# Peptides against a protein of PDB entry 4GXB: the designs that were tried, part 43

Target 1, 277 residues: chain A of PDB entry 4GXB
Amino acid sequence: VPTEEVSLEVLLSNGQKVLVNVLTSDQTEDVLEAVAAKLDLPDDLIGYFSLFLVREKEDGAFSFVRKLQEFELPYVSVTSLRSQEYKIVLRKSYWDSAYDDDVMENRVGLNLLYAQTVSDIERGWILVTKEQHRQLKSLQEKVSKKEFLRLAQTLRHYGYLRFDACVADFPEKDCPVVVSAGNSELSLQLRLPGQQLREGSFRVTRMRCWRVTSSVPLPSGSTSSPGRGRGEVRLELAFEYLMSKDRLQWVTITSPQAIMMSICLQSMVDELMVKKS

## One batch from the design tools (peptide; made by RFdiffusion4, then SolubleMPNN)

Design b2_p13_1_s3 (from b2_p13_1, 8 letters changed)
Fold by OpenDDE base, seed 1:
Structure b2_p13_1_s3 (fold): chain B 277 residues (1-277), chain A 13 residues (1-13)
Amino acid sequence: as target 1 above (277 residues)
Amino acid sequence: MQVVAEFENPVFE
């Protein structure tokens, strides 16, 4: 790809557009620095954020595809897909809310976290009670960003990334679930017909290993999953989980976002390793 | 079925 100057659009979590002038040969870090400069985010806070490839759904929601890697060329990565639905999104890339303290000390960092959190609440990624929602709205009306975040940090699934509805073989085969990653766990939410919402928590520290697999389903007389055509590639995330003492069990999630789930697991593992060092 | 990636967890306990 010849090196040339191009305009690249990077979105914030709330859909705000940030246009940056970069080279087609600029790597992920170069683009990230350009975005930071455009936003007036200081250099020492750049490391708290990453660029993600997402698919924008019709309602404007983002389906995360993967994190852009260091060697990638974001312009090429997004344009090569030849679809306007794919976007590059800036989002915080750490899991421990303690790191919010560093980011919140800066006005721009505070604004980024605030915008992301508002969006996550609006999209239902962060779970709130009616009373909590009222309190959050009050703080939002007052534009009290720090207080808003402090309250949000206490909420269920704060800092989690929520995936699109998919299928798992837990607790039984072909269970429709909504997976969320955060706080060193995968949360699997399911609602069986006529039953209450159930949540299964899978802590990363109890996963011996995990893998991503791809397969092409054999022709069958029926479609196993809604929205997936025959012959389409199926991605799965499987992890071996310590269910009880000396009892390991494989759990498999079938999702087009299996790669992103794996990236989240690795990211959470990496962060835990840093804390232990 | 093809394994795209496999990871051992260093923080497994």
Scores: peptide ipSAE 0.532, ipTM 0.943, DockQ to the pose 0.771
Fold by OpenDDE base, seed 2:
Structure b2_p13_1_s3 (fold): chain B 277 residues (1-277), chain A 13 residues (1-13)
Amino acid sequence: as target 1 above (277 residues)
Amino acid sequence: MQVVAEFENPVFE
């Protein structure tokens, strides 16, 4: 692709469109800086956000595909897919809510976190009780963004990324689950036949390792991934987890978002390493 | 065909 000036659309979590003029040769950081400038986000806060490639679903929700890497050219990455369903989204890229304090001190940062949080609640990524929902709506009506966020920070799955429904082999084979990543864990929500909703928490610190597998199932094989036909590429995330003392067990998630899940794991690990250093 | 990428966890405890 020849180097040209282009208009690139970057979406916020709430679907707000940010149009930036960039070069086709601009790398991820260049585009991120352009978006920050457009939003009037200070340079020292840019590092708290990242650009993600997402697929916009029919209902307008975002299915996260992957984080754009430093060497990538966002314009090329999104346009090469030749599908309008793919978008670039700006989202916070840290996990510890303590970092919100840094971002919230700036008006633009506050607005970004607020918009993201509102969207996450509306999409059901953050779990709220009826009373909490009432409180949040009241704060939203008052446009009390800081108070809104402070309340939201106490909510279940605040700061989590929620993935599309998929399949896991835990607690039993071919279990339909909804995976969420956040707070240094993977949360697996499942409903087994005749049972109430259950949640399994897998802390990153108890994962010895993880892997991403790409394979083409044989015709005789089952298609456990939603939306995938027989013989199509199947992605899996598997991690070896310390279930109990001296007992390691592999857990495998079959999902088209396995790569994104792995990216989340690595990101959470990286953040923990920084804190540990 | 199968492609696998594995990651060791340095913060495993």
Scores: peptide ipSAE 0.530, ipTM 0.937, DockQ to the pose 0.718
Fold by OpenDDE base, seed 5:
Structure b2_p13_1_s3 (fold): chain B 277 residues (1-277), chain A 13 residues (1-13)
Amino acid sequence: as target 1 above (277 residues)
Amino acid sequence: MQVVAEFENPVFE
């Protein structure tokens, strides 16, 4: 692709559009800096955010595909897919809510966290009770962004990334689950027939390893994934988990977002390593 | 074809 100046659209979590003029040859960090400049976000806060490739669903929800890597050219990465459904989204890229304190000190940072949190609640990524919802709405009406965030930080799955419904082999084979990543864990929500909603928590510190598998079924082969056509690429995330003392067990998630799940795991591991330093 | 990427966890306890 020849180097030329282009207009690139980057979305916030709430769908707000940020248009930036960049070069087609600009790498991820260059685009991120351009977005930060457009938003008037200070340079020292840029590192708390990342650019993600997402697919916008019909209902406007974002299905996260992957985090854009440092060597990537965001303009090329998104346009090469030749579909308007694919977007670039700016989102906070840390997991520990303690880092919110640094970001919230700046007006722009505060606004970004607020908008993201409101969106996550509206989309059901953050779980709230009726009473909590009432309190949040009251704070939102008052535009008390700091207080809103302080309350939100106490909510279940605050800071989590929620994935599309998929399938896991735990606790049973072909079990429908909703996976969320956050707080150094993968949360698997499931509802078995005749049972209440259950949540399985898999802490990253109890994962010995994980793997991503990409396979192409034979044309005549069947798929276990509903709605998946024959010959479509199948992605799986598998991790070896310490279930109990000296007992390791593999857990496998079948999902088109397996790559993104793996990226989240690596990101959480990286953050934990920084804390140990 | 099959592609497998494996990651060892350095913070495993």
Scores: peptide ipSAE 0.532, ipTM 0.938, DockQ to the pose 0.736
Fold by OpenDDE base, seed 4:
Structure b2_p13_1_s3 (fold): chain B 277 residues (1-277), chain A 13 residues (1-13)
Amino acid sequence: as target 1 above (277 residues)
Amino acid sequence: MQVVAEFENPVFE
């Protein structure tokens, strides 16, 4: 791709549009810096955020595809898909809420975290009780961003990334689940036929390894994959989990977002490694 | 089935 100056749209979690003028040859960090400059985010806070490729759903919700890597050219990465559904989103890229303290000290950082958190609550990524919701709305009406975030930090799945509904082989085969990644775990919300909603927590520290696999399903007489076209690639995330002492078991999640899930796992592992060093 | 990527976890306990 020839080097040209282009206008690139980057979205915040709430859908706010940030337009930046960049070169087609600008790498991910260059674009991130341009976005930061546009927002007046200081340089020392840039590292707390990343650019993500997402698919915007009809209702405006984002399905995260993957994190843009350092070597990528964001303009090319998004435009090569030739679909307006794909967007670039700015989101915080750390998991430990303790890092919020650093970001919140800056007005722009505070605004970014606030906007993300409001959006996550509205989309149901962060789980709230009725009373908590009332309190949050009150703080939102008062535009008390710091207090809003402090309350939000105590909420279930704060800082998690929620994935689209998918299927897992745990605890039973073909179990419908909703996966969320955060706080060094994968949370699987599952509902078996005739049963109430349950949640399984899989801590990263108890995963020996994980892998992403791809396959093309063979034609079968079963309706095991309704809505799946012939030749459609099936992505899976599998991890070997320490269920109990000396008992390892593979858990497999079938999802188009398997790559993003793997990226989240790696990111959580990286953060834990930093803390251990 | 094709393995796209596999990762060993260095923080495994």
Scores: peptide ipSAE 0.532, ipTM 0.944, DockQ to the pose 0.798

Design b2_p13_1_s4 (from b2_p13_1, 7 letters changed)
Fold by OpenDDE base, seed 2:
Structure b2_p13_1_s4 (fold): chain B 277 residues (1-277), chain A 13 residues (1-13)
Amino acid sequence: as target 1 above (277 residues)
Amino acid sequence: MLEVASFENPVFE
């Protein structure tokens, strides 16, 4: 692609459109800086956010594909897919809610976190009780963003990224699950026949390793991955987990978002490493 | 099956 000035659309979590003028040759950080400038986000807060490639679903929800890497050209990355369903989204890129304190001290940062949190609640990524929902709505009506966030920070799966329904081999083969990443864990929610909703928590610190694999299923193979047609590429995330003392077990998640899940794991690991340094 | 990426976890306990 020839180097030229283009208008690039970047979405916030709530679907708000941010149009930036960038060069086709601008890398991820360049575009991120342009978005920050457009939003009046200060430079010292840029590092708390990242650009993500997402697929916009029919209902307007975002299916996260991957985080845009440093060497990527966001304009090329999104336009090369030649599908209008793909979008670039700005989202916070840290996991520890303690970092919210840094971001929400700034008006723009506060607004970004607020918009993201509202969206996450509305989309069911953050789990709320009826009473909590009432409290949140009250705060939202009062436009008390700081109080809203403080309450939200206490909620289940605050700061988590929720993935599309997929399949895992835990606790049983071909179990439909909803995976969420956050708080240094993968949460697998499932409902087995005749059973209540249950959640499996897999802490990153108990994962010895993980891998992403790609395969083409045989015609007679299962199509357990939602939205995947027969013969299409199957992506899997597998991690070896310390289930109990001296007992390691592989858990495999079959999902088109396996790459994104892996990125989340690496990101959580990186954050933990920083804390240990 | 093709392994796209693999990672050893440095924070494994």
Scores: peptide ipSAE 0.539, ipTM 0.946, DockQ to the pose 0.792
Fold by OpenDDE base, seed 4:
Structure b2_p13_1_s4 (fold): chain B 277 residues (1-277), chain A 13 residues (1-13)
Amino acid sequence: as target 1 above (277 residues)
Amino acid sequence: MLEVASFENPVFE
């Protein structure tokens, strides 16, 4: 791609558009810096955020595809897909809520976290009770962003990334599940017919290893993805989990977002390693 | 079946 100046649209979690003028040859960090400059985010806070490739659904929700890597050219990465539904999104890229303290000290950082959190609550990524929702709405009406975030930090799945409904082989084969990544775990929520909502927590520290695989199902075979046609690539995330003492078991999640799930796992592992050092 | 990537977890306990 020839090097030229282009206008690139980057979205916040709430869909707010940030237009930046960049070069087609600008790498991910260059674009991130441009976005930060446009938002007046200070340089020392840039590292708390990342750019993600997402698919925008009909209802405006985002399906995260992957995190843009350092060597990538965001303009090329998004435009090469030849679909307007693909977007670049700015989102915080750390897991420990303690890092919120650093970001919240800055007005722009506070606004970014606030907007993201509001969006995550509205989209059901963060789970709230009716009473909690009332309290949050009250704080939102008062535009008490710091207080809003402090309350939000106590909520279930705060800081989690929620994936699209998919299928897992746990606890049984072909179980429909909703996976969320956060707090050094994968949370698998499932509701079997006639049963109550159940949640399984898989802590990263109990995962010996994980892998991402791709396959093309046979035409005669059933697929765990009802809407997928024959011959479509099937992605899976499998991790070997320590269920109990000396008992390892493989858990497999079939999802188009398997790559993103793996990225989340690696990111959580990296953060844990930093804390250990 | 094609393995795209695999990872050993250094923080495994």
Scores: peptide ipSAE 0.540, ipTM 0.946, DockQ to the pose 0.775
Fold by OpenDDE base, seed 1:
Structure b2_p13_1_s4 (fold): chain B 277 residues (1-277), chain A 13 residues (1-13)
Amino acid sequence: as target 1 above (277 residues)
Amino acid sequence: MLEVASFENPVFE
């Protein structure tokens, strides 16, 4: 691709559009810096955010496809898909809420976290009780962003990334689940027939390994993945989990977001490694 | 089936 100056649209979590002028040859970090400059985000806070490739749903919600890597050219990565539904999104890219303290010290950083958190609550990524929701709304009306975030940090699934409904082989085969990643775990929410909503937690520290696989089902075979047609490529995330002492079991999630799930796992592992060093 | 990526977990306990 020839080097040219182009206008690139980057979205915030709430759908706010940020237009930046970049080169087609600019790598991910270059684009990120351009976005930061446009938002007046200090250089020392850039590292707390990343660019993600997402698919925008009809309702405006984002289905995360993958994190853009350092070697990538964001303009090329998004335009090569030739679909208006694909977008680049800026989002916080750390998991430990302790890092919020660094980001919140800056007005722009505070605004970014606030906007993301509001959006995550509205989309149901962060789980709230009725009373908590009332409290959050009150703080939002007062535009008390710091207090809003402090309350939000205590909420269930704060900082989690929620995936589209998919299928897992846990606790039984072909079980519909909603997966969320955060706090060094994968949370699987499921509702079995006639039962209440259940949540299974899989801590990263109890995963021996994981893998992503791609397969094409046989023409005669049926797909268990929601929204997948017969013969379509099926992505799976499988991890070997320590269920109990000396008992390892494979858990497999069938999802078009398997790659993103794996990226989240690696990211959580990396952050844990930093803490141990 | 094609393995796209595999990872051993260094923080496994």
Scores: peptide ipSAE 0.539, ipTM 0.946, DockQ to the pose 0.779
Fold by OpenDDE base, seed 5:
Structure b2_p13_1_s4 (fold): chain B 277 residues (1-277), chain A 13 residues (1-13)
Amino acid sequence: as target 1 above (277 residues)
Amino acid sequence: MLEVASFENPVFE
C-alpha cells in the first residue's frame, strides 16, 4: 500500500469521534499516539489504552472483533473490510481497577474512563440496581466524575467486556448464553426455560488451557444456527477447566467473537503474570 | 476443523 496521508476516524466507547491525520503506513502504536495527542492524553498514560476493531450494530452497539496488534496498520485493517460497519475504538485495556487510580489522576484520563463507564452502564455491560442507577444519575448530573467512578468500581461487571449472545455446551448442549470477560474470569449468563437468570464464573486461574477452532459445517448434516447460513464459518472457544479437585472438563463456546474472547483471556493472563513478577 | 490457536495457561493453579 502506498504511503499516503489520510484522515482516520477513531471512536470512543460512547461513540464520540476522534479524527486523526495519519499515514496509511502508520502502525497501531503510531495511530494510538496520534489519538492520544489529539485528546491531550499524556504519553505515560497511552499504555493503559488500546485500539480495537469493532462492528457497529444497527442500534449503535459495538461488537468487538479483536484487538489491533502492534504490527497492524489500522487504516488498512479497517478499510480492507469494505464495510462502514467496522470501526476502530479506543478503550482501556487493563483489567485491574487499581490501575484506574493512575489514569484518573489526569483530567483527560478521567474523562475517558468516565465516558467509557457511562457508556458501559447505558449499554447494560455493567449491571446496576434501581437504587444504584439513581445514585449514578445523581452523580452524573453533578458531573462528579471521580465519585461516579468510585461508585461504578463497586458494581457488578465493572470493567468487563460484554459479548453478543452466543451458544455454549455448558451446563447443557446448545445453551444460549451471554459471555462477559473481566476480573480474571469469563462470566456466562444463561436463562433456562422456567428458571431464574444464572451466572457461571470461570476463573482464568482454573483454566489449564484454551483453544480457538474454525470449521465449516457440512451442508448435508449441519443444523444451521438461526442466524447462520449454510456453509458459514463456525468459530469456537474451548477451555479446559478445573471444576473440582482433580476434575478437568472442557467447556466450549460457539461464537463469532471466539477470537476476541481468546484475546481477552491472554490479556488477563498477561496482567496476572505481571502481578506475580 | 482447524485449530486457529491454542494456549497453555502459565497461571493455572
Scores: peptide ipSAE 0.540, ipTM 0.947, DockQ to the pose 0.788

Design b2_p13_2_s1 (from b2_p13_2, 7 letters changed)
Fold by OpenDDE base, seed 4:
Formats: sequence, structure tokens, C-alpha cells
Structure b2_p13_2_s1 (fold): chain B 277 residues (1-277), chain A 13 residues (1-13)
Amino acid sequence: as target 1 above (277 residues)
Amino acid sequence: GSEEVFENPVFEA
């Protein structure tokens, strides 16, 4: 692509639009720096955020597709899809809430975390009780962003990325689940008929390995998942999990977001490695 | 089909 100056839209988690003037040849970091400059985010905080490719749903929710890679060209990556539903989103890219302390020291960082957290609560990514919701609302009305975040940090699935409803083979074959990644785990939420909501927690430290598979279902297979047309690519994330002492079991998630799930796993692993060093 | 496998260096046995 010839190098040209273009206007690129980057969204915050709450849908706020940040317009930046960049070159078509600008890499992910260049675009991220441009966004940071536009927001007046200091350079030392840029590393706490990443750019993500998402698909915007009709309801305005974001389905995360993947994290943009370092040498990727964000303008080309998003425009090449030739669909207006694809967006670039700025989001925090670390998992440990302890890093919030560094980000919150800056007004812009605080605002970004606040906006993300509000959005995550509104979207049901962070799970809240009625009482907690009341408290959060009160803090929001007072515009007490720091206190809001401190309360939010204690909430279930704070900092998690929630995926679209998908299917897993655990605990039962073809079980509908909602997967969330965060706190060095994959959380699988399921509701079986006649049962209460259950959560399976799969800690990354108990995953020996994981794999992403891409396949085209054969037309003769009766197990066409409802809603996928014949010939659509099926993506799966499978991980080998230490269920108990000396007992490894494969868990397979069938999801169009399998790649993003894998990216999350790798990112969580990377963060854990940094903490061990 | 394609497959990509990732070994986990932080796996605790």
C-alpha cells in the first residue's frame, strides 16, 4: 500500500472515538503512540495498553477478534476486511490489577481505566450484585473514579475479557458456555437444564499446553453446530488441563474467537513469566 | 485443517 496520510478511528472500550492522523505505513506501535498523544497519555503508560481488532455487534458490543501485532499495519488490517463492523479498540493489556496502581496515578490513565471498567460492568463482563451496583452507581454519580476502580477491582471477573457464547466439550459434550479470560485463568460459565449457573475455572498454571485448530466440517457430519453454514471454518481452542494429580484431560472450546482466546492465554503466560523473573 | 500448539512454560505439574 502506498504511504499516505489517513484518518484512523480508534475506539475506547466505551465506544468513544479517537481520531488520529497516521500514515498507512504506520505500525501498531506508531498508531498506539498517536492515540496516546491524542489522549495526552504519557509515554511511560503506553505499554499498559494495546490495540485490538474487534467486530462491533448490532447492540454496540465488541467481539474481540485478535490483538494487533507489533509489525502489523492497523489501517490496512482494519480496512482490508471491507466491513464497517470491524473496529480498532484501545484497551488495557495487562491482567494483574496491581498494575492499575501505576496507570491510575495519571489522570488520563485513570480515565481510561474508569471508562473501560464502566463499560465492562454495563456489558456484564464484570459480575456485580445489586448492592455492589448501587455502590458503583453512587460513586459514578460522585465522579469518584479512584474509589470506583478500587471497588471494581474487588468484583468478580474484574479485568476479564468476555467472549461470545460458544460450545465446549466440558463438562458435557456440546455444552453451551460463556468463556472469559482473566486473572491467569479461563472461566467457563454454563447453565445446564434445570441447574444453576456453574463456573469452571481453568488456571493457566494447570494447562500443560493448548492448541488452536482450524477445520472445514465435512457435509456428512451430523454435528453441524446450529447456525454455521456448510463450509464455514470451524475454530477450536483445546487445552490439556491437570484436572487432578497426574490426570491430564483435554478440554475443547469451539468458538470463532479461538484465536483470541489463545492470544489471551499467551498474554497471561507472558505476564506470569515476568512475575517469576 | 491447521493446528498450532503452544507449550506452557508456567505449567505446574
Scores: peptide ipSAE 0.648, ipTM 0.966, DockQ to the pose 0.778
Fold by OpenDDE base, seed 3:
Structure b2_p13_2_s1 (fold): chain B 277 residues (1-277), chain A 13 residues (1-13)
Amino acid sequence: as target 1 above (277 residues)
Amino acid sequence: GSEEVFENPVFEA
């Protein structure tokens, strides 16, 4: 691709547009620095954020596709998909809420975390009770961003990424589940007919390994879910989990977001490695 | 088909 100056749109979690002038040859870090400069985010806080490729749904919700890699060209990556549904999103890239303290010390960092958290609550990624929701609204009305975040940090699935509804083989084959990644775990939420919401928590420290598999289903007479056309790539994330003492079991998630789930696992592992060193 | 496998260095046995 010839090197040209272009305008690139990067979205915040709340859908706010940040326009940056970059070169088509600029790598992910170059684009991230341009976004940071546009937002007046200090250089020492850039490392707390990453650029993600997402698919914007009709309702404005984001389906995370993957994190952009360091040597990737964001302009080429998004434009090569030839669909306006694909966007680049800036989001925090750490899991431990303790790092919020560093980011919140800066006004711009505080605003970014606040906007992300508000959006995550509105989208139902962070789980709130009626009373908690009332408290959050009161703080939002007062524009008390620090207090809002402090309360939000105590909420269930704070800092998690929520994935689109998919299928897992746990606890039974072909179970519809909603997967969320955060706090060094994968949370699998399921609601079976006539049953209460159940959650399976899979801690990363109990995963021996994981794998991502890509396959093209043969046109077998199995009723593919009505929404997947014949010949679509099937992605699976499988992890080998220590269920009990000396008992490993594979859990398999079938999802178009399997790559993103794997990226989350690796990212959580990397963060845990830093904490152990 | 393709497969990529990741070993977990923080696995606690």
Scores: peptide ipSAE 0.650, ipTM 0.966, DockQ to the pose 0.811
Fold by OpenDDE base, seed 1:
Structure b2_p13_2_s1 (fold): chain B 277 residues (1-277), chain A 13 residues (1-13)
Amino acid sequence: as target 1 above (277 residues)
Amino acid sequence: GSEEVFENPVFEA
């Protein structure tokens, strides 16, 4: 692609649009710096955020596709898909809420975390009780962003990324689940008909390994499940988990977001490695 | 089909 100046739209978690002028040849970091400059985010806080490729749903929710890598050209990555549903989103890229303290010291950083957290609560990514919701609303009305975040940091699934409903082979084959990644774990939420919500927690430190597989299902003559066309690529994330002492078991998640789940696992592993160093 | 495998360096046995 010839090097040209272009206008690129980057979304915040709340759907706010940030327009930046970049070159088509600008890499992910260059675009991130341009977004930071547009927002007046200090250079020393840029590293706490990343650009993600997402698909915007009809309801305005984001389905995360992948994190943009350093070598990528964000303009090319998003435009090559030739669909307006695909967007670039700025989001915090760390898992440990302790790093919020560094980001919250700056007004712009505080605003970004606040907007993201409000959005995550509204989308049901962060789980709240009725009482907690009342408290959060009161803090929103007062525009007390720091206090809002301090309360939010204590909430269930704070900092988690929630995926679209998918299928797992745990606890049984072909179980409909909602997967969330955060706090060095994968949370699998299962709601069976007539049953209470069940959650399985899979800590990253108990995963020996994981794999991502891509397969094209053979056109089996049997009635395709209603949602997948006969030719669609099937993605799976599988991880080998230490269920008990000396007992490893594979857990497999079938999801179009398997790649994003793997990226989250790697990111959580990387952060844990930094803490051990 | 393609497969990519990741070994976990922070695995605790």
Scores: peptide ipSAE 0.648, ipTM 0.966, DockQ to the pose 0.794
Fold by OpenDDE base, seed 5:
Structure b2_p13_2_s1 (fold): chain B 277 residues (1-277), chain A 13 residues (1-13)
Amino acid sequence: as target 1 above (277 residues)
Amino acid sequence: GSEEVFENPVFEA
């Protein structure tokens, strides 16, 4: 692609548009710096955020596809898909809420975390009780962003990334599940017929390894998922989990977001490694 | 098909 100046749209978690002028040859970090400059985010806080490729659903929800890599060209990555449903999103890229303290000290950082958190609550990524919701609304009406975040930090699945409904082989074959990643775990929520909502928590420290597989179903294979056209790539994330003492078991998730799930696992592992050093 | 495997350095046995 020839090097040209272009206007690139980057979205915040709440759908706010940030327009930046960049070169088609600008790498992910260059674009991130341009977004930071446009927002007046200081340079020392840029590292707390990343750019993600997402697919915007009809309801305006984001399906995370992957994190943009360092050597990628964001303009090329998004435009090559030739679909307006694909967007670039700015989001915080750390898991430990302790890092919020550093980001919240800056007005722009505070605003970004606040907007993301409001959006995550509205989308049901962060789980709230009726009473908690009332408290959050009161704080939002007062525009008390710091207090809002402090309360939000105590909520279930704060800081988690929620995936689209998918299928797992745990606890039973072909179980419909909602996967969320955060707090050094994968949370699998399922509701079996006639049963209450169940959650399986899979801590990263109990995963020996994980794998991502891609396959093309044979034309004769019954596409079990309605709406997958014949010949669509099937993605799976599998991890080998320590279920009990000396008992390892594979758990497999079938999802178009398997790559994004793997990226989350690696990111959580990396953060844990930093804490251990 | 393709497969990519990741070993976990923070695994606690």
Scores: peptide ipSAE 0.646, ipTM 0.966, DockQ to the pose 0.823

